# Peptides against a protein of PDB entry 9IZ0, part 46

Target 1, 345 residues: chain A of PDB entry 9IZ0
Amino acid sequence: ITCLGSNGHTYKQLVKGGNDDLRQDAVMEQVFEQVNGFLRSYRKTSQRNLSMRTYKVIPLALKTGVIEWVQDTIPLGEYLDSAHKVYHPKEWSLSTCRKLIAEKQMEDLETRLKVYDLVCRHYRPVFRHFFLESYADPVQWFTTQTNYARSTAVASVLGHVLGLGDRHGQNILIDKTSGEVIHIDLGIAFEQGKKLPVPECVPFRLTRDVVDGMGITGVEGVFRRCMEFTLETLRREEDSLLSVLEVLRYDPLFSWLISPLRRMKKQKMQLENFNQPESGNITTDASRDPKIQRNNVSGESEAERAILKVRQKLSSTLSVEASVGELIRIAQDPSYLALMFCGWS

## One batch from the design tools (peptide; made by RFdiffusion4, then SolubleMPNN)

Design b1_p10_8_s3 (from b1_p10_8, 7 letters changed)
Fold by OpenDDE base, seed 4:
Structure b1_p10_8_s3 (fold): chain B 345 residues (1-345), chain A 10 residues (1-10)
Amino acid sequence: as target 1 above (345 residues)
Amino acid sequence: PLEVPFRSGK
């Protein structure tokens, strides 16, 4: 929809309806605004304008709301698919890569590593071209690439700490004006991504294309340093952050767990991304309701576990540098990326 | 295709 604002400007807005609980997104955006407050309060983060990019979510009902249309954005995965066809037209298609990974999904780690390496050799990174194409001026190029690395660093730390899942290339927007990342569809948080049919096993998305966008320094430039400053800020504000999350513990409308319906929807979407629409009547007998053992784990016990995991991730047992170093290592580890739905780009 | 949350509004 297009809404006329009281200021006389027209705003595009998305009306989202159906099975997505926009309250989860709205709550996560509120948490991000609080974290942005912390980032503004500390010299090391404020001097770099470190922030999580936010968007407005107005929940209207249980599964309906209005989302701000972020203008001048593109999904990372849409850009990468397009750019890969341009820059590497002789390499494998995204569908071929997905198929090969899917065919080995049930195999051992060694077999999955072999197919991941094979896919990586036939699907090279292209995200550097986003900055080279979009910004003819060297100052704009450098500024936007720097903004990308900074924004990705904040999102990576915060996404890890909050256990933000479903971080595929369609849920990460790139702002074409600033180079900043905008994370969308925030309804899988607090490590609930590990409950997906393809479990998320990385702390955040740091695939080869995500790194390629950082330029020649990769992770060892602005990105690592901004992760360190962000984590340092979050550790200092641990009690403040936990207090914000404790408010959510008592919100009866906040879901600490992935809903069975959302899990099934994400499952179907994961499977459909592997199946080309061959016109085969696969009567997926949807009648196999896997006995969803409603483990009546009290919502309180799940909230408590989630908060304990946040606290654990903010632990000062390791230095900021060591913690960030380990996160960056794990996020790039082929042994984890080979297990992911799309770990190669 | 994963429905991009921001594009499928009529």
Scores: peptide ipSAE 0.007, ipTM 0.480, DockQ to the pose 0.110
Fold by OpenDDE base, seed 5:
Structure b1_p10_8_s3 (fold): chain B 345 residues (1-345), chain A 10 residues (1-10)
Amino acid sequence: as target 1 above (345 residues)
Amino acid sequence: PLEVPFRSGK
């Protein structure tokens, strides 16, 4: 819909209806606004204009709401699929790469590593070309690439601390004006990505294309330093952040668990990538609701466990530099990336 | 047509 504001400006808005709970997105955006307050108050982060880019979410009812339309953006995955066809037309298609990884999903780590390495040789990074194509002026090119590395660093630390899952290329928008990243569909948080049919085992998305967009220094420059300053700020404001999360513990509208519906939707999407559509009308009478034993782990016990896990991630046992170094290592490790679902890398 | 700007499930 398009709304006329009281200021005389027109605003495009997305009305979302259906099975997706927008309350979780709205709550996570409120947490990001509080974190942006901490980043503005601390000299090392404020001097660099470090922030998590946010968008407005207004839940209207159960399963309905209004989302701000983020103007001048493109999904990372949409750009990468288009750019790869232009710059590497002799390499494998994204569909071929996804198929090869999916076919080996149930195999051992050694077999999955061999297939991952093979796919990497036949599908090279291209995201550096986004900045080269979009910004003909060298100052704009350098500024937007720097903004990309900064915003990706903030999103990576905050995404790790809050345990954000489902960070595929369609849930990450690139702002074409600033080069900043905008994370959308925040419905998998507090490590619930580990409960997916293919468990998420990396702390955040740091795939080859995410690194290629940082330019010649890769992770070794603006990105690493901005991760360090962001984590230093979050450790300093630990009590303030935990107090914000504790308010959510008693919110009867907030779900600390992945919904069975979202889990089933992800499972179905993984299975549909295996079956070519043989047009057989298998009416799978899915009327047998498997009695998911509601292990009556009270929503309160899962909230407490989530808050304890956030506190553990903010621990000062390791230096900021050592903690960031280990996160960057794990997020790029082929032994972890080869275990991810076929649409990750 | 509601262009859902979320996940291309393709």
Scores: peptide ipSAE 0.009, ipTM 0.469, DockQ to the pose 0.114; fails the geometry check
Fold by OpenDDE base, seed 1:
Structure b1_p10_8_s3 (fold): chain B 345 residues (1-345), chain A 10 residues (1-10)
Amino acid sequence: as target 1 above (345 residues)
Amino acid sequence: PLEVPFRSGK
């Protein structure tokens, strides 16, 4: 929809209807605004203008809301699919790569690593070209690539600390003006991604293309240093961050748990977008509904466990540099990436 | 048209 604001400006807004609870997105955006307050207050982060890019979410009902349309953006996955066809026209299609990973999803780690390595050899990174083709001026090129590395660093730390899942290339927007990343569809938080039928094993998205966009230094320099400064800020403001999350513990509208139906629907829709329906009558004999023992794990006990995990991730047991080094290592480790859902590429 | 992949739940 397009709305005329009281200020005379026209705002594009997206009405989302259906099964997605926009209240989770609205709550995560509120947490990001509080974190942006901490980043503005701390000298090392403020001097670099470090922030999580946010968008306005107005929940209207249990399953309906209005979302701000982020202008001048493109989904990372849309850019990468288009750019890969241009720069590497002889390599495998994204569909072929996803099919090969999906076919081996139930195999052992060794087999999955071999398939992941094979796919990597036939699908090379291209995201460097976003900055080279979009910004002809060297100052704009350098500025936008720097903004990308900074925003990706903030989002990576926050994504780890808050346990954000479902960080596929369609849920990450790139701002064409600033080079900053915008994370959308925040409905998988507090490590609920580990409860998907294919568990998420990485702390944040640091795929080869995400690294390629950082330029020749990769994860070294701007990205690593901005992760360190962001984590240092969050450790300093631990009590403030935990206090914000405790308010959510008592919000009866916030769901700390992804519903089993939503888990199945998220991954089934990720699979069905790959299978054109050949008309095979899979009579899903609906009769064996396994009695979901609703272990009445009180919503409070899940909130408490979520907050405890946030506290554990902010622990000063390791240095900031050691903690960031380990996060970067795990996020790039083929042994973890090969275990990810085929849509993670 | 930027199709932000809003899963439009029909």
Scores: peptide ipSAE 0.008, ipTM 0.451, DockQ to the pose 0.072
Fold by OpenDDE base, seed 2:
Structure b1_p10_8_s3 (fold): chain B 345 residues (1-345), chain A 10 residues (1-10)
Amino acid sequence: as target 1 above (345 residues)
Amino acid sequence: PLEVPFRSGK
C-alpha cells in the first residue's frame, strides 16, 4: 500500500494480515527507541552513532497492522543465496545443505558436527562481496562496512539481553545505503526461541557470513569494541531498562509466551522447508485462534522470569570484555550452530 | 518455507 503522508510525501507501507501479533513488534520497537536514548546519552556510544535501527509498526487489530516499508533494503538471506550462486557456482546449493542437516537432525552431536563441517566446506561465506560490489568508492566501502559491524554489534547485545529469537536471514535486513542491519519480526523475545521445535541455543546470529561482512578483522575490532560499549551503556542504564520492561508486565496486550499457534506455524514451516522447494504461496487459513484464557497468574510469573533473566544478563559479575568475549565464543560455537536450522550461513 | 516477511508488492 502507498500512503500519502501529512508532509505531502508518499510512503510505501506493508499491510500484514495473518497470524502474527504485531503488538509484540510495536512494543519491542518502543524498547529499542528507549535504548537508543541511552546510546545517545553515553559518550562512548554517541561518538560512534551506535543505535538499533527501528521501523514503524502500527497494530490495527489482534493480527493486522501496518509496517513501515524500509526502502533500499534486502534480506540478508536473499543476498547470501544470490551471491553464493554467483561467487561459488560449483559449491552446494542452500537446499542441498538444508537437506543434509535435516537428514541428521535426530542423530547425536558428533554426527551433526560432522555434517555441519561438511556443509561448511561446500558452502563458503560470501557476505564480504556485498560491500565490495555496492560501493566503488573506498571511503564509502569502509564507512558502510564499519556501519554494518557497529549496527550488528548493537543488535547482538540487544538481541542477547532481550532474548530475541527467530533471527534467520529473512528477519535481518541490510540497508543498501548505510550498510546497517534492521531486525524485523520481533514476535519471539525473552528466550521464547528456546521453545521452538528447533531450539535456539545461540545468544544472537554470528554465523560465518555475518562475520565475513565485517571484513578482514572479523569480530576482532569494530564489532567487539562496539559490543563492549553497548553492554557498558546497558549496564549503566539497567534500572531505566528494567523500568521500561516492568511497564510491559502490566500490559494486557503484551505476550511473554510464544503462542501455541505461532509455535505450530514455525514447526510446520520448518518441516515444509525440509520437504519442498521454495515456490509455494502458503495461504494458511488458520482462522480459529482458540481464546486462550490467559491465566493471569502464568503471565505474571513469565514476565517476572523474563525481567529476572534480563537483570542476570546485565550483571557486572564479569567485566564487559569477559562477558562480550563469552557471548562471541558461544555465538560462533559449532556445537550450537550444528544444532540450528541454518547455522552455516 | 521461511516466511519471507511477505513484502507482497501489492
Scores: peptide ipSAE 0.007, ipTM 0.472, DockQ to the pose 0.118

Design b1_p10_8_s4 (from b1_p10_8, 7 letters changed)
Fold by OpenDDE base, seed 2:
Formats: sequence, C-alpha cells, structure tokens
Structure b1_p10_8_s4 (fold): chain B 345 residues (1-345), chain A 10 residues (1-10)
Amino acid sequence: as target 1 above (345 residues)
Amino acid sequence: VLEVPFRSGR
C-alpha cells in the first residue's frame, strides 16, 4: 500500500497477511529501540553511532499488520545470488549447492563437513563487490563498508543475546545508501531457532559472504571492536535490559514458543521459496492453528528460561574480548555451519 | 486501484 503521511509525503508500506504474528516483530523492535537508547548513552558506542536499524511494525490483527517499506534496500540473499552469477559464472549455482547439502542432511558430521567444504570450494564469497560497485567515491566506499561492519556487529551481539533465529539471507536487508544491515522477520527469538526441524546452532549469521563484506580486515577490524563495545554496553545496562524483557513475561500477546506447526511450515516454505522461480501466487490456505489453550504455566516457565538465558549471555565471568572471540569462533565454525539448513549459505 | 503487491508470505 501507499500511505500519505501527515507531512504530505507518500510512504510505501507492506501489508503482511498470513500465519506470522507481527506482534513479536513489533515487540522486538521496541526492545531494539530501548537498546539503541543504551548505545546512545555510552561513550564508546555513541562516538561510533552504533545502533540496531529498526523499522515500523503496526499489528492490525492476530495475523495481519503493516510493515514499513524500507526504501533503498536489497535482501542480502538476493544480492549474493545475482552477484555470484556475475563474478563467478563458472562456479556452482546456489541451487546445486543447496541440493548437495540437503542430500546429506541425514548423514554423519564427517560426511556433512566434506560436502560443506566441497560446496565452499565451488561457491566463493562475492559480498565485497556490493561496496566496490555501489560507491565510486573512495570515501563513500570506506564509510559504507565501515557502517556495514558496525551495524553487523550490533546485530550479531543483539541476535546472540536475544537468541534471534531464522537469520537467512532473505531476512537481512542491506541499505544501499548507508551500507547498514536491517534485520526483518523477528518471529524466532529466545533460542526458538534450536527447536526448528534443522536446529540453528550458531549464535548469529557470520557466513563467508557476511565476512567478505567487511573488507580486507574481515572480523579483526571494525567488526570485532564494535561487538566488544556493544557487549560492554549491554553488560552495563543488564538490569535495564532485563526489566524491559520482564514486561514481555506479562504480555498476553507475546509468544515465547514457536508452535510445532509454524516451525514445520516455516522450514517447508523456505524450501519451496528456494525451489520456485518468482511466479507463484501461493494462496496459503489458512490452516487453523488449533487454539492451543495457552496453559499460562507453560508460557511463564518459558519466559523465565528465556530471561535467565539472556542474563547468562550477559555474564561477566569472561572478559568482553574473550566472550566476543568465542562468539566469532562458533559463528564461523564449519562443524556448526555444516549442520545448518541448506539455505543458510 | 492501488496495486498492493501481495508479497506472498515467506
């Protein structure tokens, strides 16, 4: 839809109708705005303009809402598929790579590692080209690549702390003007990604292309330092962050659990959307998710576990540097990445 | 007629 703003400007907006509860997205965006307040208050993060990019979500009903159309953006996965065909036309297609990983999904870790390594040798990173193509001015190139590394660092820390799942390349937008990342579809949080049919075992998305976009320094430059400053800020504001999350414990609209049906459907739709060319009007017949009588007792126990897990992730038992170092290591570990969904590339 | 591009639910 296009809405006329009170300022006389026209804004494109996305009406999402479907099985996804936009209330979770709206709540996570509110948490990000509070965290952005903490990042602005702390000298080390404010001097670098560190923030999680947010977008407006207006839930209209249980399964319908309006989402801000983020202008001048592209999905990371859409750019990478297109760029890989241009820069590496002799390498394997993304569909071939996904097929090979999917064919070995039920095999042992050793077999899955061999296939993942084979795919990696035949599908090289290209995301550095986004910055080289988009910015002819060296100052703009350096600024936008720096903004990308900064925003990815903030999103990686927040994604880990809040346990954001489903961070595939279509749920991450790149702002073509600033180089910043925008995370969308926040409907899997508080480690519910580990409950998917193919569990998410990494703390955040740090694939080879995500690293290639950081330029020659990779993770050892702006990215690591900005993760450290972000985690230091969140540890300082632990009580404030936990107080914001405690409000969600008592929100009757918030869902701490992904339904088994929604889990299966989300992964099935991911598989189908990866195999079909653009043309299908999928009238998703509204399968009545049975009114799970929320046994209030189960929801409260899961909220408590989620908050306890956030507190554990903010623990000062390890230094900020050691904690960030371990997160970066795990997020890049082939032993975890080879176990991910075939669309995680 | 505002063509609302129905983004089919991902």
Scores: peptide ipSAE 0.000, ipTM 0.421, DockQ to the pose 0.056
Fold by OpenDDE base, seed 3:
Structure b1_p10_8_s4 (fold): chain B 345 residues (1-345), chain A 10 residues (1-10)
Amino acid sequence: as target 1 above (345 residues)
Amino acid sequence: VLEVPFRSGR
C-alpha cells in the first residue's frame, strides 16, 4: 500500500498477511530503538553515528500487520546473485553452489568442509562492487563503505547479543543511499536459529561477501573497532537492556520460542531448494490450527533462559577486544560456515 | 516492484 503521511510524504508500506508473527518484529524493533538510545548516549558510538537501522512495524492482528517499505534498498542476496553473474560469469551459479552444499548436508564435517572450500573457489566474493558501482565520487564511495562497515558491526554485535537468527541474504537489506544494512524478519531471536532444521552455528552473518563489502581492510578496520565500541556500550547499559527484555517476559504476545509452524515452513523452504519445481499442487489444507495451549509456565522459563543468555553474552569476563575477536573468528570459521544451510553462503 | 523480502527465502 502507499500512504500519504501528515508531513506530505508518500510512504510505501507492505501489508504482510500470513503465518509470520509481526509482533516479534515490532518488539525487536522497539529493542533496537532503545539500544539506539544507548549508542547515542555513549561518546565512542555517538561520535561514529552508530545505530541499528530500524523500520516501522505495526502489528494489526496475530498474522497481519503493516511494515514500512524501506525505499532505496536492495536485499543483499538479490544484489549478490546479480553481481556474481556480471563480475564472474564463468564461475558456478548460485544454484549449482547451493545444490553441491545441499547434497552433502547429511555428510560428516570433513566432507562438508571440502565441498564448502570447492564452492568458495568457484564462487568468489563480489560485494565490493556494490560501492564501486553505486558511488562514482571517491568521498561518497568511502563514506558509504564506512557506513556499511559501521552498520554491519552494530547489527553483528546486537544480532549476537539478542541471538538473531535467519540472517540469510534476503533478510538483510542494503540502503543504496547510505550503504547501511537493515535487518528484516526478526521473528527468530534468542538463539532459536539453533532450533532450525539446519542449526545456525555462527553468532551473526560474516560471509566472504559481507567482508568483501568492507573494502581492503576487511574486518580489520572500521568493522572490528565499531563492534568493540558497540559491545562496550551494551556492556555499560546491561541493566537497562535487561530491563527492556524483562518487559517482554511478561508480554503474553511475545514468543521466546520458534513456533512449530515457522519451523516447518523453514524446513519446507530448505527442502524445496533441493527439488526442481515439479508443479505439484500440494494443497496443504491449512485449516487445522492445533490450539497449542502455550503453557504460560513454559513461556516464563524460556524468557528467563533467554535473558540469562543475553546477560552471559554481555559478561565482562573477557575484554571487549577478546570477545569481539572470538565472535569475528567464529563467524568466519569454515568449520561453522560449512555446517550452515546451503542458502547461507 | 521490489518485493520487501519478507519472503523468508531460505
Scores: peptide ipSAE 0.000, ipTM 0.417, DockQ to the pose 0.171; fails the geometry check
Fold by OpenDDE base, seed 4:
Structure b1_p10_8_s4 (fold): chain B 345 residues (1-345), chain A 10 residues (1-10)
Amino acid sequence: as target 1 above (345 residues)
Amino acid sequence: VLEVPFRSGR
């Protein structure tokens, strides 16, 4: 829809209808705004304008809401698929890569690593081209690439700390003007991504294309330093952040668990992304309802467990540098990326 | 066209 603001400006808005609880997104955006407050309060983060890019979510009902249309954005995955066809037209298609990974999903780690390496050799990173194409001016190019690395660093730390899941290339928007990342569809948090049919085993998305967008310095430049400053800020504000999360513990409408319906929907979308057929009618009779034993683990126990995990991730047992170093290592580890749905790009 | 009052979040 297009809305006219009281300022006379027209705003595009996405009306999302259909089984997605936009309240989860709205709550996570509120958490990000609080964190942005913390990032503004500390010199090291404020001096770099470190923030999680947020968007307005107005839940209208349990299944319907209005989302701010983030103008001038593109999904990372959409850009990468398009750019890969342009820059590497002789390499494998994304569908071929997905198929090969899927065919080995049930195999051992060694076999999955071999297929991941094979896919990586036939699907090279292209995300550097986003900045080269979009910015003819070297100053704009450098500024935008810096903004990308900064915003990705903030999102990576926050994504890890809050256990943000479902971080596929369609849930990460790139602002074409600023180069900042915008994370969308925030309804998988507090490590519930590990409960997906393809478990998320990385702390955040740091695939080869995500790194390629950082330019020549890769992770060792602006990105690492901005992760360190972000984590340092979050550790200092641990009590403040935990207090914000405790408010959610008492919100009867906040779900600390992935809903069975959302899990099934994400399962279907994962399977459909594997099974894009050439146009053959396969009626998969989805009528086998596996009796989901409702283990009524009290919502309080799951909230407490989630908050404890956040606290553990903010622990000062390791230096900020050591913690960030380990997170970057794990997020880039082929042994984890080979297990992911699309760990190669 | 929904008129949404633009509250500039201070």
Scores: peptide ipSAE 0.006, ipTM 0.441, DockQ to the pose 0.023
Fold by OpenDDE base, seed 5:
Structure b1_p10_8_s4 (fold): chain B 345 residues (1-345), chain A 10 residues (1-10)
Amino acid sequence: as target 1 above (345 residues)
Amino acid sequence: VLEVPFRSGR
């Protein structure tokens, strides 16, 4: 829909109806606005304009709401699929790579590592070309690549601390004007990604293309330093952040668990990648919502465990530099990446 | 993303 604001400006908005709970997204955006307050108050983060990019979410009913349309954006996965066909036309298709990884999903780690390495040799990174194509002026190129590395660093720390899952290339938008990342579809949080049919085992998305977009220094430049300053700010504001999360503990509208519907949808998407897409309109009559007696006691115990894990991730047991170093190592480790879902490349 | 065209009913 397009709305006319009281200021005379027209705003494009996405109306979403269906089984996706927009309350999760709205709550996570409120947490990001509070964290952006902490990042503005701390000199090391404020002087670099570090922020999590946010979008407005207005839940209207249990399964309906309005989302801000983020202008001048492209999904990371849409750009990468198009750019790979242009720059590497003799390499394997994304569909071939996904098929090879999926065929080995049930095999041992050694077999999965061999297939992951094979796919990596036949599907090279291209995301550096986004900045080279979009910004002919060297100052604009450098500024937008720096903004990308900064925003990715903030999103990586927050994504780890809050346990954000489902960070595939369609859930990460790139702002074509600033180079900043915008994370969307926030309905898998507090490590619920580990409960997916293929468990998420990396702290955040740091795939080869995510690194290629950082330029010649990769992770060892602006990215690492901005992760360190972001984590230092979150450790300083630990009590303030935990107080924001404690308000959500008692919110009867917030779900600390992955929706059974989202889990089933991810199971179907994994099975459908093995069968050719017959265009059968399976109207899944989802009208049989099993009356899950929300044992309020189970929700409160999951909230307490989630808050405890956030506190553990903010622990000062290791230096900021050591903690960031280990997170970057794990997020790039082939032994973890080879275990991810075939769409994680 | 299912673009459901929300027809603004009057």
Scores: peptide ipSAE 0.000, ipTM 0.422, DockQ to the pose 0.046

